# Peptides against a protein of PDB entry 9IZ0, part 210

Target 1, 345 residues: chain A of PDB entry 9IZ0
Amino acid sequence: ITCLGSNGHTYKQLVKGGNDDLRQDAVMEQVFEQVNGFLRSYRKTSQRNLSMRTYKVIPLALKTGVIEWVQDTIPLGEYLDSAHKVYHPKEWSLSTCRKLIAEKQMEDLETRLKVYDLVCRHYRPVFRHFFLESYADPVQWFTTQTNYARSTAVASVLGHVLGLGDRHGQNILIDKTSGEVIHIDLGIAFEQGKKLPVPECVPFRLTRDVVDGMGITGVEGVFRRCMEFTLETLRREEDSLLSVLEVLRYDPLFSWLISPLRRMKKQKMQLENFNQPESGNITTDASRDPKIQRNNVSGESEAERAILKVRQKLSSTLSVEASVGELIRIAQDPSYLALMFCGWS

## One batch from the design tools (peptide; made by RFdiffusion4, then SolubleMPNN)

Design b2_p21_4_s2 (from b2_p21_4, 11 letters changed)
Fold by OpenDDE base, seed 3:
Structure b2_p21_4_s2 (fold): chain B 345 residues (1-345), chain A 21 residues (1-21)
Amino acid sequence: as target 1 above (345 residues)
Amino acid sequence: EEELKELEERRRKIVEEVLAR
């Protein structure tokens, strides 16, 4: 919809209706604004303008809300699919790659690694071309690619700490003006993705294309150092961050439990990422309720477990450098990427 | 801060060298 603001400007807004609980997205955006406050308070992060890019979410009801339309953005996955066709027209299609990974989904890790490697050889990274195409000026190119690496580093640390999972390419927007990343659809947080039938195993998305966008230095440039500064800031503000999360523990509007409907919807989105046949109207026959054994895990017990995991991830037991090094290693490990729905790009 | 500036400067030089090819 387009709304006329009280200032006389017209704003495009996305109205979501149906089955999306935007309360979780709105709460996560509030957590990001608090974290952005911490990042502004420390010289190391403030001097680099390190922030999680946020967008406005106004939940109106359990299943309806208004989202800010982020102007001048493209989904990462949309850009990558188009760019792979242009730069590597002789390589495999995204549908071919998805099919081969899906056909081996139930096989052992060794077989899945072989298929992942095969897909990787026939589907090469292209995300560096986003910056080359978008910015003819070398200084602008360098600046935007630096902003991308910085923004991705902040989002990666927050994604790990808050348990946002791998974040598929349709849930990551690229700002065409700044090169920054914007994470949308925050409906999986606090490691809830590990409860999916195909569990999210990576701390954040650091696929070959995500790395290719960082340019020739890859992860060993701006990205690693900005992850370190972000994690250092979050460790210093641990008590402040945990206090923000404790408020959410008592928020009657915040669900620490994955609703069965949200779980089914995310499962369907995972399966639909494997099965795009051409446009056929799937009438949603909603009539098979599997008897979910209500294990009486109180929402409070899940909140407490989530907060304890955040505290554990902020532990100073390892240096910032060692912790970031291990996160980068795990996020790039083929043994985890081969288990994902789209770990090759 | 200095180490990051050095990394950014090294990155800039590499980018400039890649564009000059």
Scores: peptide ipSAE 0.017, ipTM 0.399, DockQ to the pose 0.013
Fold by OpenDDE base, seed 5:
Structure b2_p21_4_s2 (fold): chain B 345 residues (1-345), chain A 21 residues (1-21)
Amino acid sequence: as target 1 above (345 residues)
Amino acid sequence: EEELKELEERRRKIVEEVLAR
């Protein structure tokens, strides 16, 4: 929809309806705004303008709401699919790569690693070209690539700490002006991604294309250092962050548990949305909602477990550098990446 | 709708109580 603001400006907005619980997104955006407060207050993060990019989410009902249309953005996955066709026209299609990974999804780790390596050899990173194409001025190029690495670092730390799932290429927008990442569809948090039919085993998205966008230094530069400063800030503000999450523990509208049916539907819709070009009317007959008795007792125990996991991730048992080093290692480890859903690659 | 409104009002109160601490 398009709305005229009281300021005379026209705003595009996305109306999302159906099975998506925008309250999860709205809550996560509120957590990100609090974290952005911490990042602004801490000198090491403030001097680098480190922030999680946020967007407005207005829940209108249990399954309907309005989302801010983030202007001048492109989904990472949309850019990558297009760019791979341009820069590597002799390589495998994204659909071929996804098919090969999906066909081996029930196989052992060794078989999945062999297929993942095979796909990697036939589908090379291209995301560096986003910056080379979009910014003819060397200063703009360097600035936007730096902003990308910074914003990705913040999002990676927050994604790990808050246990954000479903970080496929369509749920990550790139700001064409700043180079910053915007994470959308926050409906999988607090490690609920590990409860998907294909468990999410990586702490955040650090695929080869995500790294390629950081330029020649890859993870070994702005990205690593900005992860360290972000984690240092979150450890410093642990009590403040946990206090915000404790408010959410008592939020009667917050669902700490994704229903098994919603999990299956999200993965099925992911498979379907990856195979259809945008055309027309998802009238999914919603006519059989089994009355899942909300056992109120299960929500509080899962909230407590989620908060305990956040606290554990903020633990100072390891140095910031050691913790970030291990996160970067795991997020890039083929033994974890090969276990991911085919749409993650 | 009434149940949603009751839950939203309960949410508002919890947020107000926590912001008042």
Scores: peptide ipSAE 0.020, ipTM 0.440, DockQ to the pose 0.016
Fold by OpenDDE base, seed 1:
Structure b2_p21_4_s2 (fold): chain B 345 residues (1-345), chain A 21 residues (1-21)
Amino acid sequence: as target 1 above (345 residues)
Amino acid sequence: EEELKELEERRRKIVEEVLAR
């Protein structure tokens, strides 16, 4: 929809209706706004303008709401598919790569690694071209690429700490003006991504294209240092962050678990993406509500476990540098990326 | 492709100069 603001400007807004609980997105956005407060208060992060990009979510009903249309954005996956066709027209299609990975989904890790490596050889990174194409001015190019690396670092730390799942290329927007990343569809949090039909085994998305966008230094520049400063800030503000999450423990509307229906929907979407060539937003109305008796007792125990995991991820047992180093290593490990739905791009 | 490589190399030099400051 397009709304006319009281200021006379027109704002595009996305009306989301159906089985997706927009309250999860709204709550995660509220957590990000609080974290952005911490990042602004800490010298090392504020000097770098480190923030998680947020968008406004207004839940109107249990399953309906209005989302801010993030202007001047493109889904990372949409850009990468288009750019790969331009820059590598002789390489494999995204559909071919997906098919080969899918055909080996039930095989052993060694077989999956061989297929992943084969796919990687026939589907090279292209995301550096986003910055090359979009910014003719060298200063603007460097600034936007730096903003990308910074925003990706913040999102990576927060994504790990909060256990954000479903971080595929369609759920990551790139701001065409700033180069910053915007994470959308936040309804899979607190490691519920591990309960997906294809489990998410990485702490955050750090695929070859995500790294290619960082430029010549890859992860060993702005990205690593900004992850370190972000994690240092979150460790400092641990009690403040946990206090925000404790409010969610008592929110009767918050779901700490992925709904069986959402899990089944994601399963169908994964299976349908294996069987169809070409782009059609099939909103499958799964209009059969089984009355899931919310056992409140199970929700509280899962909230407590989720908060405990957040606390464990903020532990100072390892240095910030060691913790970030291990996260970067795991996020780039082929043994985990080969297990993902799209770990090559 | 050659113009792109020249642009990439020029941009690399600018990054190296900015990182050296």
Scores: peptide ipSAE 0.026, ipTM 0.431, DockQ to the pose 0.013
Fold by OpenDDE base, seed 4:
Structure b2_p21_4_s2 (fold): chain B 345 residues (1-345), chain A 21 residues (1-21)
Amino acid sequence: as target 1 above (345 residues)
Amino acid sequence: EEELKELEERRRKIVEEVLAR
């Protein structure tokens, strides 16, 4: 829809209806605004304008809401698929890569690493071309690439600390004006991504294309240093951040667990991305396991576990540099990326 | 809708109590 604001400006808005509860997205955006407050309060982060890019979410009902339409954006995955066809027209299609990874999903790690390496050799990174295509002026190019590395660093630290899941290329927007990343569909948090049909094993998305967008330095320089400054800020504000999360513990509308419906939706989307429609009526008779013991793990016990994990991730046991170094290592480790739905791009 | 409205009102009260501290 397009709305006329009281200021005389027209605003595009996305009305989302269906099966997704936007209340979780709205709460996560509120947490990001609090964190953005912390990032503005510290010299090391404020001097770099470090922030998590937010968007307005207005829940209207259980399954309906209005989302701010982020203008001049593209999903990372949409850009990468299009750019790969242009820059590497002789390489494999995204569908071929997905198929090969899926065919080996139940195999051992060694077999999965071999197919991941094979896919990586036939699907090269292209995301650097986003900045080269979009910004002909060298100053704009450098500024936007720097903004990308900064925003990705903030999102990576926050994504790890809050345990954001479902960080595939369609849930990461790129702002074509600033080069900043915008994370959308925030309904998988507090490590619930580990409960997906394909478990998330990385702390954040740091695939070859995500790194390629950082330019010649890759993760070294702007990205690493901005992760360090962000983590340093979050460690200083640990009590403030935990206090914000404790409020969510008592929010009757907040779900600390991935809903069975959302899990099933993600499972279907994964299967549909693997299968062209062979007309097989797989009536997944989801009616036939009455033995999901409703372990009434009280939402309170899951909230307490989530908050404890956030506290553990903010621990000062390791230096900021050592902690960031380990996070970057794990996020780029082929042994984890080979297990992901799309770890090669 | 009524159950949602009751939950939203509970949420509003919790937020007001937290912001009043």
Scores: peptide ipSAE 0.018, ipTM 0.435, DockQ to the pose 0.016

Design b2_p21_4_s3 (from b2_p21_4, 10 letters changed)
Fold by OpenDDE base, seed 4:
Structure b2_p21_4_s3 (fold): chain B 345 residues (1-345), chain A 21 residues (1-21)
Amino acid sequence: as target 1 above (345 residues)
Amino acid sequence: EEELEKLLEKRREIVEEVLAS
């Protein structure tokens, strides 16, 4: 839909209906707005205009809402699939890579590392070309690549601290004007990504293509420094951030747990992304879900555990540099990336 | 040429500022 704002501007809005609760997205956007306040107040982050890109979410009902349509964006995964076909037409298709990784999903780490390395050799990074193609002006090229590295650094720290999951290439938009990243579908937070059928093992998405977009310095330079400044700001504002999260403890509408329905939907999407559309009515007889003992862990106990994990991630036990260094190391470790749904791109 | 050199110089200054920051 298109809405006329009180300022006389027209805004495109996406009406999302279905089974997805937009309240979680709205809450996470509110947390990002508060964090953006902290980033503006701190000199080291303010001087660099560090922010998490936000979008407006208006929940209308339990499963429906209006989302701001972010204009001039492309999903990272859509760009990468198209660019890979152009720049590396002799390499493997994304579907071939997905199939090979899926076929080894139940195998040991050594076997999964071998197939991951094989996929990596036949599917090379291309994301640097986004900036080279989109910007003829060298100043604009460098500015947008810098904005990408800065934006990715903020999103990486926040994604780690808040335990954002489901960070696949379709849930990360690239702004074609600024080069900034926009994270969407925020309904998997507080480490609930570890409960997915393919558990998320990395703190944030730092795949080879995510790094290739940073240019010649990769993670070393703008990205690392902006992660450090962001983490330093969040450590300083720990009590303020925790107070924002404590308000959510008392929201009966906020779910600290992934819903069984959302888990099943993500499981189907993971399986469907591996199969060609063979028209087979796989009546997945939903009846044989093993008795996941619904440990009736009260929503309060899950909120408390989530807040404690945030506090632990903000701990000053390690220096900012050491903490960021370890996060970058883990996020790029093949032993973790080989376990992911799409760790090669 | 001169406009490209000015753009390259500004790019160097921006790169150096961002690398020094």
Scores: peptide ipSAE 0.030, ipTM 0.520, DockQ to the pose 0.011
Fold by OpenDDE base, seed 2:
Structure b2_p21_4_s3 (fold): chain B 345 residues (1-345), chain A 21 residues (1-21)
Amino acid sequence: as target 1 above (345 residues)
Amino acid sequence: EEELEKLLEKRREIVEEVLAS
């Protein structure tokens, strides 16, 4: 829809209807707005304009809302699929890579590492070309690549601390004007991604293409330093951040758990991407009665556990540099990436 | 719609009060 603002400007809005709960997205965007306040208050983050890119989410009902239309964006996964066909036309298709990883999903780690390495050799990174194609001026190229590395660093720290899941290439937008990342579909948070049929094992998305976009320095340049400054700011504001999350504990609109319906939807989407129609009766035993015991793990006990995990991630037991170093190591570890649905790009 | 927007705004106010304390 197009809305006329009180300022006389027209704004394009996306009306989302159907089965998607936008309340989680609206909550996470509010948390990001507060964190952006902290990032503006500290000289080290403020002088670099470090922020999480936000978008307006207005939930209108349980399954309907208005999302700000983020102009001049492209999904990372859409760009990568198109660019890979252009720059590497002799390499494997994304569908071939997905199939090979899928066929080995139930195998041991050694077998999964071998197939991951094979896929990586036949599907090379291309995301550096986004910046080279889009920005003919060297100053604009350098500025936008720097903005990408900065925004990815902030999103990586926040994504880890808040346990943001489902960070596939369609849930990460690239701003074509600034080079900044915009994270969308925020409905899997507080490590609920570990409850998916394919558990999320990495703290944030730091795949080969995500790194290729950082240019020649990769993770060792702007990215690492901006992660360190972001984590330093969040550690200083730990009590403020925890207080924001405690308010969410009492929000009747917030869900600390992945809904059974969302879990089933993600399970179907994962299975449909694997199905050639072998008529195997996957008895969707939909007769696993939603008497999945409400173990009355009160929503309160899951909120308390989530807040405790946030506190643990903000612990000063390790230096900022050591903590960031370990996060970067784990996020790039082939032993974790080989277990992911799409860890190669 | 209006009731949910009021709930979201009231939550912002509570967050700002908690951050100001």
Scores: peptide ipSAE 0.028, ipTM 0.411, DockQ to the pose 0.016
Fold by OpenDDE base, seed 1:
Structure b2_p21_4_s3 (fold): chain B 345 residues (1-345), chain A 21 residues (1-21)
Amino acid sequence: as target 1 above (345 residues)
Amino acid sequence: EEELEKLLEKRREIVEEVLAS
């Protein structure tokens, strides 16, 4: 829809209807706005204009709301698929890579690592070309690549701390003007991504293409330092952040658990992205619902566990540098990336 | 190629300046 703002400007808005509770997205955006307050208040982050890019989510009803349409954006995965076809037309298709990873999903780690390495050799990074193509001016190129690295660093720390899941290339938008990342579909938080059919094993998305977009320094320099400054800010504001999360503990509309419906929907989407539509009625016999031990863990007990995990991630037991170093290591570790749905790009 | 190298070098200098800042 297009709405006329009180300022006389017309804004495009996405009306999202369906089974996705936009209240989860709205709550996470509110948390990001508070974190952006902390980032603006702290000198090291403020001087670098560090922020999580937010978008307005207005829940109108159960499963219905209005999302701000982020103009001049492209999904990272859409750009990467298009750019890979242009720059590496002799390499494997994304569908071929997905198929090979899927075929080995139930195999041991060693087999999965071999397939991941094979896929990586036949699907090379291209995300550096986004900046090379879009910005002829060296200053504009540098500014946008720096903004990308900064924005990715903030999103990586926040994604880890809040346990954001489902960070695939379609849920990460790139702003074509600023180079900043915009994270969308925030309804998998507090490590609920580990409950997906393909469990998320990385703290945030730091795949080869995500790194290729940082330029020649990769993770070293702007990205690492901005992660450190962001984590330092969040550790400083731990009590403030935890207080924001405690408000959510008492929000009857906030779900600390992934809904069974959302889990099933993500399961279908993962399976459908593996199967080209051969027209076969795969009656997914719903009978092999693995016994979800309905541990009647009260929503309160899951909220308390989630908040405790956030506190643990903000622990000052390790230095900021050591903590960031370990996060970067884990996020790039082939042993984790080989387990992901799309860890190669 | 040469224009691309000049662009890359100028981009490298700018990167080093902001990595130093």
Scores: peptide ipSAE 0.012, ipTM 0.392, DockQ to the pose 0.013
Fold by OpenDDE base, seed 5:
Structure b2_p21_4_s3 (fold): chain B 345 residues (1-345), chain A 21 residues (1-21)
Amino acid sequence: as target 1 above (345 residues)
Amino acid sequence: EEELEKLLEKRREIVEEVLAS
């Protein structure tokens, strides 16, 4: 929809209906705003303007809401598919790569690694070209690439700590003005991504194209340092962050569990994306509302486990550098990426 | 409770801001 603001400007809004519980997205955006407060208060993060980019989410009903349309953005996956066709027209299509990985989904790790390596050799990174083609001025190019690496670092730490799932290329927007990343569709949090049909095995998305966008330094520069400063800030503000999450434990509108409907929708999308490009408006006719009595007791126990996992991820047992080093290692490990739905790009 | 009310109030404020936009 398009709304006319009281200031006379027109704002685009995305109305989501039917199957998506936007209450989770709205809550996660509120958590991000609190974290942005911590990042602004800490010298090492504030000096770098580190923030999680947020967007407005309004739940209007149990499965209906309005989302702010993030202007001047492009989905990472949309850019990568387009750019790959331009820069590597002789390489495999994204659909070919997806098919080969899917055909081996039930095979052993060794077989999956061989197919992942094969796909990687026939689908090379291109995301560096976003910055080179979008910004003709060298200072703008460097600034936007730096902003990308910074925002990706914040999103990576925060996404790991909060256990954000479903971090595919359509759920990561690139701001074409700043180069910053904007994470959308936040309804898979607190490691519920491990309950997907293809379990999420990485702490955050750090695929070859995500790294290629960081330029010649890759992870070894702005990205690593900004992850370290972000994690240091979150460790410092652990009690404040846990207090915000404890408030959410008692929110009757917040679901600590992935809804069976959302799980089924993601399962269908994973199965249908074998045959169609992601642009399909799947109006799934949700005619059967199973009155699943949500046993409140199961929600509280899952909330407690989720908060405990957040606390464990904020543990100071390892240095910030060692913790970030291990996260970067795992996020780039072929043994994990080969198990992902799209770990090559 | 008071922090929950503040979080719920911030939800209402965000709702009102986006509905007013």
Scores: peptide ipSAE 0.026, ipTM 0.423, DockQ to the pose 0.013

